# Peptides against a protein of PDB entry 7AE7, part 64

Target 1, 321 residues: chain A of PDB entry 7AE7
Amino acid sequence: KVYKDLREFLEVLEQEGQLIRVKEEVNPEPDIAAAGRAAANLGKNQPAVFFEKIKGYKYSVVTNVHGSWQNHALMLGLDKNTSTKDQFYELNRRWDKFPVPPNVVKREAAPCKENVIDKDINLFEILPLYRINEQDGGFYISKASVVTADPEYPDDFNKLNVGTYRIQVKDRDRVGIQALAMHDIAVQLEKAEAENKPLPIAITIGNNPLVTFMASTPVGYNQNEYEFVGALQDGVPMDIVKSDLYDHLYVPAGSEVVLEGHIIPRVRTVEGPFGEFPGSYSGARLQCEVKIDRITHRTNPIFENLYLGIPWTEIDYLMAL

## One batch from the design tools (peptide; made by RFdiffusion4, then SolubleMPNN)

Design b2_p14_3_s4 (from b2_p14_3, 10 letters changed)
Fold by OpenDDE base, seed 2:
Structure b2_p14_3_s4 (fold): chain B 321 residues (1-321), chain A 14 residues (1-14)
Amino acid sequence: as target 1 above (321 residues)
Amino acid sequence: PPGVELKEFEVSEA
């Protein structure tokens, strides 16, 4: 099975008994993190956790979408009881199908374009933000697929990067982003900052699970993550659409939320601390700042965020594949 | 394939 979006995957997870639906109103803190920990304690078959109602917010949250080998099997369209060995074999077999070019759909056909916010931007109105860890220095978006291009080669589709980065909410329309020197985004940012130019960015939230998987998987600088998504879909192209602000940035057509903006050149602001691993906080550092200039979103958008619980975090599964 | 050795996570059955 191939999934067009997060919603089709969540439907399958629910049908397969790999999603817990919390229908009661919860507090953003501590209830989301507490329920995630409770779900992680269910052993090897860790389900996704879907929160329908969050106090003080309009929209829903889902966590732990990639948080088990069963969820990974289902992501690949396999039986949920497929062994880790057989999942690895199938992943490798499909990887050899690279490249599988994506389909570029029209704006009118892209679910991520159903609603637009282009003034009075407030991230707290669109995302039910909460602290993931008790000692976090703020609210994090920890499972976004971030789209950037090479500013010297903006039309080179092979240099279009889709990556996962730590993102702290700083204001209603500003986020901090951790761009490490080993990441492709840092190479692209260095080029933009050399000319004192903004770097165009699209931060996409709530995607096809293979997009999120590939955004967390290191690939070559001249390899497009969307072409690997098509390979991992066993040769079925994924659907992408142009961003509204930038003709050279393409986003997943089915994204729940797309934050379009720019990295402000040569600006660094305090970001963190963040609990990347249980009992391990990365200290506060000066990081890049993104201005959000436009939001597009699906009607009743789902905020997909990373679960960071003991003993196994969702990141451990994303890094294990 | 990315050389991600699927670490055999010995899920210790506690």
Scores: peptide ipSAE 0.010, ipTM 0.504, DockQ to the pose 0.019; fails the geometry check
Fold by OpenDDE base, seed 4:
Structure b2_p14_3_s4 (fold): chain B 321 residues (1-321), chain A 14 residues (1-14)
Amino acid sequence: as target 1 above (321 residues)
Amino acid sequence: PPGVELKEFEVSEA
């Protein structure tokens, strides 16, 4: 099984008994984090948790999508009971199919383009934002696939980077992004900032689970994560679409939300703290700031966010493969 | 392939 988007994956998770649907209205805090912890406490078979109704918000949240080996097997289109060993064997076998170039679809064929917001941008109207951890310094988007390019080689598709970075919401149309020196985005940002230019960025939320997986998987600077997604789909290309603002940025065609904007050159603002592990917070640091200039989104967008409530967090599954 | 260390999920019995 290959998934076009998050929704097709959530349908399979639900069919396989790997999704809990919370139909009653919940409070963003503490209920989302509490329910995630409760789901994680169900043992080795941790389901995703889908919150249909969140007080004060219009749209839904899903968490713990990658939160178990069963979910991971299903992501690979395998039987949910596939052993971890066999999952790794299959992942390695498919990895050798790299590169599998993506299909570039027309704008009209991309579900992420169903709705556009180009003025009066307010992230709180689109994303049901909440504190993931009690001591977090704000609201985080922790499971976004962030698309950037090399500003010296914007048309070099091999240098197109799709990565996962810590993103703190700063304002209605601004986010802080943690771009560490070890990240490919930091190399690209350094080049842009050397010329005092903005770095174009697309922050994509709610993707095909293999996109999220590859965005969390370190690859070479001259390797495109989308071409690995096609490899992990056993040679089936994924669908991408051109961003609205930038000809050189491509986003997953099925993204629930796409935040298009730019990293403001040479601006640093306080970001954090964030609970990367239970009881462990990364300190507040000066980090980059992104201006959001345009949003595209699916009708009734699902906010996929990371669950961090207990040891063996969703991130451990994303990095364990 | 990146050395995916299969961390066995030690479900810490909380």
Scores: peptide ipSAE 0.008, ipTM 0.464, DockQ to the pose 0.021; fails the geometry check
Fold by OpenDDE base, seed 1:
Structure b2_p14_3_s4 (fold): chain B 321 residues (1-321), chain A 14 residues (1-14)
Amino acid sequence: as target 1 above (321 residues)
Amino acid sequence: PPGVELKEFEVSEA
């Protein structure tokens, strides 16, 4: 089974008993994090938690999408009871199918293009933002697949990077992003900053679960994560669409929300702290700043965000592979 | 704080 988007995956999780739907209105804090922790305490078969209604917000949140081996099996389109060993075997078998080039779809065929916001941008109107941990220095977007390209080779599709980075909301139209020197985005940013140019960026939220998985999986600088997604789909290409602002950036066609903008050259602002692991906070540090210039989104977009409440968090499953 | 009682969805074994 292959998923076009997050919604198709959430439907399967729900059918398989791997998604809890909270229909009652919840407070962003502390209820989302508390419910995530409660779900994680259900044992090894941790479900995703879908919040339909969040007080003060228009849209929904889902957490813990990758938070169990059952969810991981389902992501691979396997039986939820597939052993970890067999999941790894199948993942490795599919990995050898790289590269599987994506399909470029037209703008009108991409669900992420259903709605556009190009003025008076306010992230709080689109994303039900909350503090994941009580001591977080702000609101985080923790499961975004961030798309950037090499500014010297913008047409080299193999250098298109899709990565997961810590993103703190700084203002209505601004986010801080952690671009460490070991990340491909940092190499690309260095090239842009050498010329004092903005780095084009698309921050994509609520993706096909294999996109989120590959964005968290280190690959070579000259390897495109979308071509691995196609491999992990057992040779079925994923669908991508051109960004609205940039001819060289492609985003998942099914993304719930796409934040298009630029990294401001040679600007660093304080970001953090963030509770990356239970009981540990990555301190405040100077990070890059992104200005959001355009938003595209599906109608009634789902904000997918990371669950970090207990050991064997969603990040542990994303990194254990 | 009111515990969000995650109602156990009884997976009705059909």
Scores: peptide ipSAE 0.005, ipTM 0.419, DockQ to the pose 0.018
Fold by OpenDDE base, seed 3:
Structure b2_p14_3_s4 (fold): chain B 321 residues (1-321), chain A 14 residues (1-14)
Amino acid sequence: as target 1 above (321 residues)
Amino acid sequence: PPGVELKEFEVSEA
């Protein structure tokens, strides 16, 4: 099975008994993180956890979407009881289908374009933000697929990067982003900052599960993650759409939320700490800052965020494949 | 994240 968006995948997870729906109103802290930890403790068959109602917020949260081998099997459209070995075999078989170019859809056909916010940007109105770990220096968006391009080659689709980066919310319309020197985004940012120019960015949240998987998987600088998504869909192209602000940035057509903006050139602000792993906090550092200029989102957007808890965490599954 | 020590998961041959 191929999934167009997060919602189609969540439906299958629920049908397969791999999604727990929390219908009661929860506090964003500590209840979301506590329930995620409780779900992780249910054993090897860790379900996703969907929170329908969060106190003080309008929209829902889902965590632990990739948090088990069963969920990974289902992501590949396999039986949930498919062995890890057979999942790897199938993943490798499909990987050899690269490249599978995506379909570029019209703006009117893209669910991520259902609603637009271009004034008075407030991330807290769209995302039910919470601290993932007790000692986190703020609210994090930990499972976004971040789209950037090479500013020297903006029309080279092979240099379009879709990556997962640590993002701290800094204000209503600003986020800090951790762009390390080993990341493709850092190469692109260096080029923009050399000219004192903003780097265009689209931060996409709540995607087709294979987009999230590929955004967490290192690929070559001249390889496009969307073309790997098509390969992992066994040769079925994924659907992408142009961003609203930038003709050269393409986002998943089915994204729940798209934050469009720019990295502010040569600005560094304090980011962190963040508990990337239990008992290990990456210290506070000076990191890049993004201004959010436009939001597009689906009606009743689902905030997909990473579960970080006792191993096996969701990140362990995303990095183990 | 780059600081994840890949703990060698012993693939228990069961």
Scores: peptide ipSAE 0.007, ipTM 0.482, DockQ to the pose 0.023

Design b2_p14_4_s1 (from b2_p14_4, 5 letters changed)
Fold by OpenDDE base, seed 1:
Structure b2_p14_4_s1 (fold): chain B 321 residues (1-321), chain A 14 residues (1-14)
Amino acid sequence: as target 1 above (321 residues)
Amino acid sequence: VFVPELTDPELSEA
């Protein structure tokens, strides 16, 4: 089984008993985080938690999508009861299929392009933002696949980077992003900042689960994460579409939300704290700032966000792979 | 990055 988008995966999770649907209206705080913690207590078979209605918001949230070995097996299109050993064997077997180039689809064929917001941008109207941890310094987008390119080689598809970074909402149309020196985005940003130019960025939310997986998996600077997604799909190409603002940035065709914008050159603002692990907060740091210039989204977009409540957290599964 | 936590023997028995 291959998934085009998050929705196809959530459907399979629900069919397999690996998704809890909360149909009653919840408060964004503390109910989302509390329900995530409660789901983690259900044992080894931690389900995803889908919140249909969030007070004060229009759209839904899903958490803990990658939060179990059963969910990981299903992501690979395997039986949910496939052993961890056999999952790793299959993962490694598929990894050897790299590269599998993606299909570039037309704008009209990409679900992420169903709706456009190009003025009066307000992230709070599109994303049901909440504090993941009680002591978080703000609202985090913790499961985005962030697309950037090498500004010296914008047409080199092998240098297109799709990564996962800590993103704090700073304003209606601004986010802080943690670009560490070890990340490919930091290399690309350094090149842009040397010329005092903005770095083009697309922050994609609610993706095919293998995109999210590969965005959390370090690869070489000259290796494209989308070509690994195709490998992990057992040789089936994934679908990508050109961004609206930038000819050189490609986003997953099925993304629930795409935030297009730029990293402001030579600007650093305070971000954090964030509870990266239960009981440990990363301190406040000076981070890059992104201006959001355009949003594209599916109708009734699902905000996929990370569950961090109790080990084993979703991040533990994503980083351990 | 091998997170040491997935090297827990209990996960290999699942």
Scores: peptide ipSAE 0.018, ipTM 0.650, DockQ to the pose 0.018
Fold by OpenDDE base, seed 4:
Structure b2_p14_4_s1 (fold): chain B 321 residues (1-321), chain A 14 residues (1-14)
Amino acid sequence: as target 1 above (321 residues)
Amino acid sequence: VFVPELTDPELSEA
């Protein structure tokens, strides 16, 4: 099985008994984090948790999408009871199919383009934001696939980077992003900042689960994560679409939300703290700031966010494949 | 990707 988007994957998770649907209205805090912790405590078969109704918000949240070996097996289109060993074997077998170039679809064929917000941008109207950890310094978007390009080689598709970075909401239309020196985005940002230019960025939320997986998987600077997604789909290309603001940025066609904007050159603002592991917080530091200039989103967008709770968190599974 | 966790017997039985 290959998935076009998050929704097709969530449908399969639900069919396989790997998704809990919370239909009652919940409070963003502490209920989302508490329910995620409860799901993580269910042992080896940790389901995704889908919150249909969140007090004060219009849209839904899903957490723990990658939170079990069963979910990872299903992500690969395998039987949910496939052993971790056999999942690894299959992952490695498919990895050798790299590169599998994506299909570029037309704008009108991309579900992420169903709705546009180009003025009066307010992230709180689109994303049901909450504190993931009690001691977090703010609201985080922790499972976004962030698309950037090399500003010296914007048309070099091999240098198009799709990565996962810690993103703190700073304002209605601004986010802080943690671009560390070990991240490919930091190399691209350094080039932009050398010229005092903005770095174009697309922050994509709620993707095909293999996009999220590859965005969390380190690859070479001259390797495109979308071409690995096609490899992991056993040679089936994924669908991408051109961003609205930038001809050189491509986003997953099926993204629930796309935040298009730019990293403001040479601006640094306080970001953090964030709970990267239970009882350990990365300190607050000066980080880059992104201005959101345009949003595209699916009708009734699902906010996919990371669950950080107890040993064997979703991040451990994302890092463990 | 070398994933030590996939080679952990406690995880392979999961």
Scores: peptide ipSAE 0.019, ipTM 0.629, DockQ to the pose 0.017
Fold by OpenDDE base, seed 2:
Structure b2_p14_4_s1 (fold): chain B 321 residues (1-321), chain A 14 residues (1-14)
Amino acid sequence: as target 1 above (321 residues)
Amino acid sequence: VFVPELTDPELSEA
């Protein structure tokens, strides 16, 4: 089985008994994090948790999508009871199919383009934001696939980077992003900042589960994560579409929300703290700031966010793989 | 991909 988007994967998780649907209205805090912790306590068969109604918000949240070996087996289109050894064998077999180039679809064929917001941008109207950890310094987008390009080689598709980064909401139309020197985004940002230019960025939320997996997997600077997604789909290309602001940035066609904007050159603002691991907070640091200039989204967008708690959490599975 | 759990024989057979 290959998935076009998050919704097709959530349907399979629900059919396989790997998704809990919360139909009652919940408070963003503490109920989302509390329900995530309760799901983590179910042992090896940790389900995704889908919140249909969130007080004060219009849209839904899903968490713990990658939070078990059963969910990883289903992501690969295998039986949910496939052993971790057999999953690893199949992953390695498919990895050797790289590169599998994506299909570029037309704008009118991309579900992520159903709605546009280009004025009066307010992230709180689109995303049901909440504190993941009790001591977090703000609201985080922790499971985004962030698209950037090399500003010296913007048309080199092999240098198009899709990565997962810590993102704090700073204002209605601003986010802080943690670009560490070891990440490909930091190399691209350094080049833009040397010329005092903005770095174009697309922050994509609620993707095909293999996009999220590859965005969390380190690859070479000259290797495109979308071409690995096609390999992990056993040679079936994934669908991508041009961003609205930038002809050189491509986003997953099925993304629930796409935040298009730019990293402001040579600006650093206070970001954090954030609970990356239970009992371990990374301190507040000066980090990059992104201006959001445009949003595209599916009708009734689902906010996919990371569950963080006691091991084993979704992050442990995404870091392990 | 470093899966720590794949190094545990009890988790690899499950």
Scores: peptide ipSAE 0.020, ipTM 0.646, DockQ to the pose 0.016; fails the geometry check
Fold by OpenDDE base, seed 5:
Structure b2_p14_4_s1 (fold): chain B 321 residues (1-321), chain A 14 residues (1-14)
Amino acid sequence: as target 1 above (321 residues)
Amino acid sequence: VFVPELTDPELSEA
């Protein structure tokens, strides 16, 4: 089984008993984080948790999408009871299919383009934002697949980077991003900042599960994560679409929300703290700031966000790979 | 999500 988008994966998770649907209205805090922790405590079969109604918001949240070995097996299109050993065997077998180039679809064929917001941008109207941890310094977008390119080689598709970074919401149309020196985005940002130019960015939220997986998996600077997604889809290309603002940025065609904008050159603002682990907060630091210039989104967009709680958390599964 | 400090030592021995 291959998934075009998050929705197809959530349907399979629900069919397989690996998704809990919360139908009652919840408070974004503390209920989302509390329900995620409760799901993690269900033992080996940690389900995704889908919140249909969130007080003060229009749209839904899903958490813990990758939060179990069963969910990981299903992501690979395997039986949910596939052993960890057999999952790794299959992952390695598919990895050897790299590269599998993506299909570039037309704008009209991309679900992420159903709606456009290009003025009066307010992230709180599109994303049901909440504190993941009680002591977080703000609201985080913790499971985004962030697309950037090399500003020196913008047409080199092999240098297109799709990564997962810590993103704090700073304002209605601004986010802080943690671009560490070890990340490919930091190399690209350094080149842009040397010329005092903005770095184009697309922050994609709610993707097919293999996009999110590959965005969390380090690859070579000259290796495209989308070509690995095609490999992990057993040789089936994924669908990408050109961004609206930038000719050289491509986003997953099925993304629930795409935040298009730029990293402001040579600007650093306070970001954090964030509870990366239960009881462990990274300190507040000066980090990059992104201006959001355009949003595209599916109708009734689902906000996929990382579950953080008592181990095993979703991050533990994403890092154990 | 690469959190460098998530080297739970128990995961490296498994």
Scores: peptide ipSAE 0.019, ipTM 0.598, DockQ to the pose 0.028; fails the geometry check

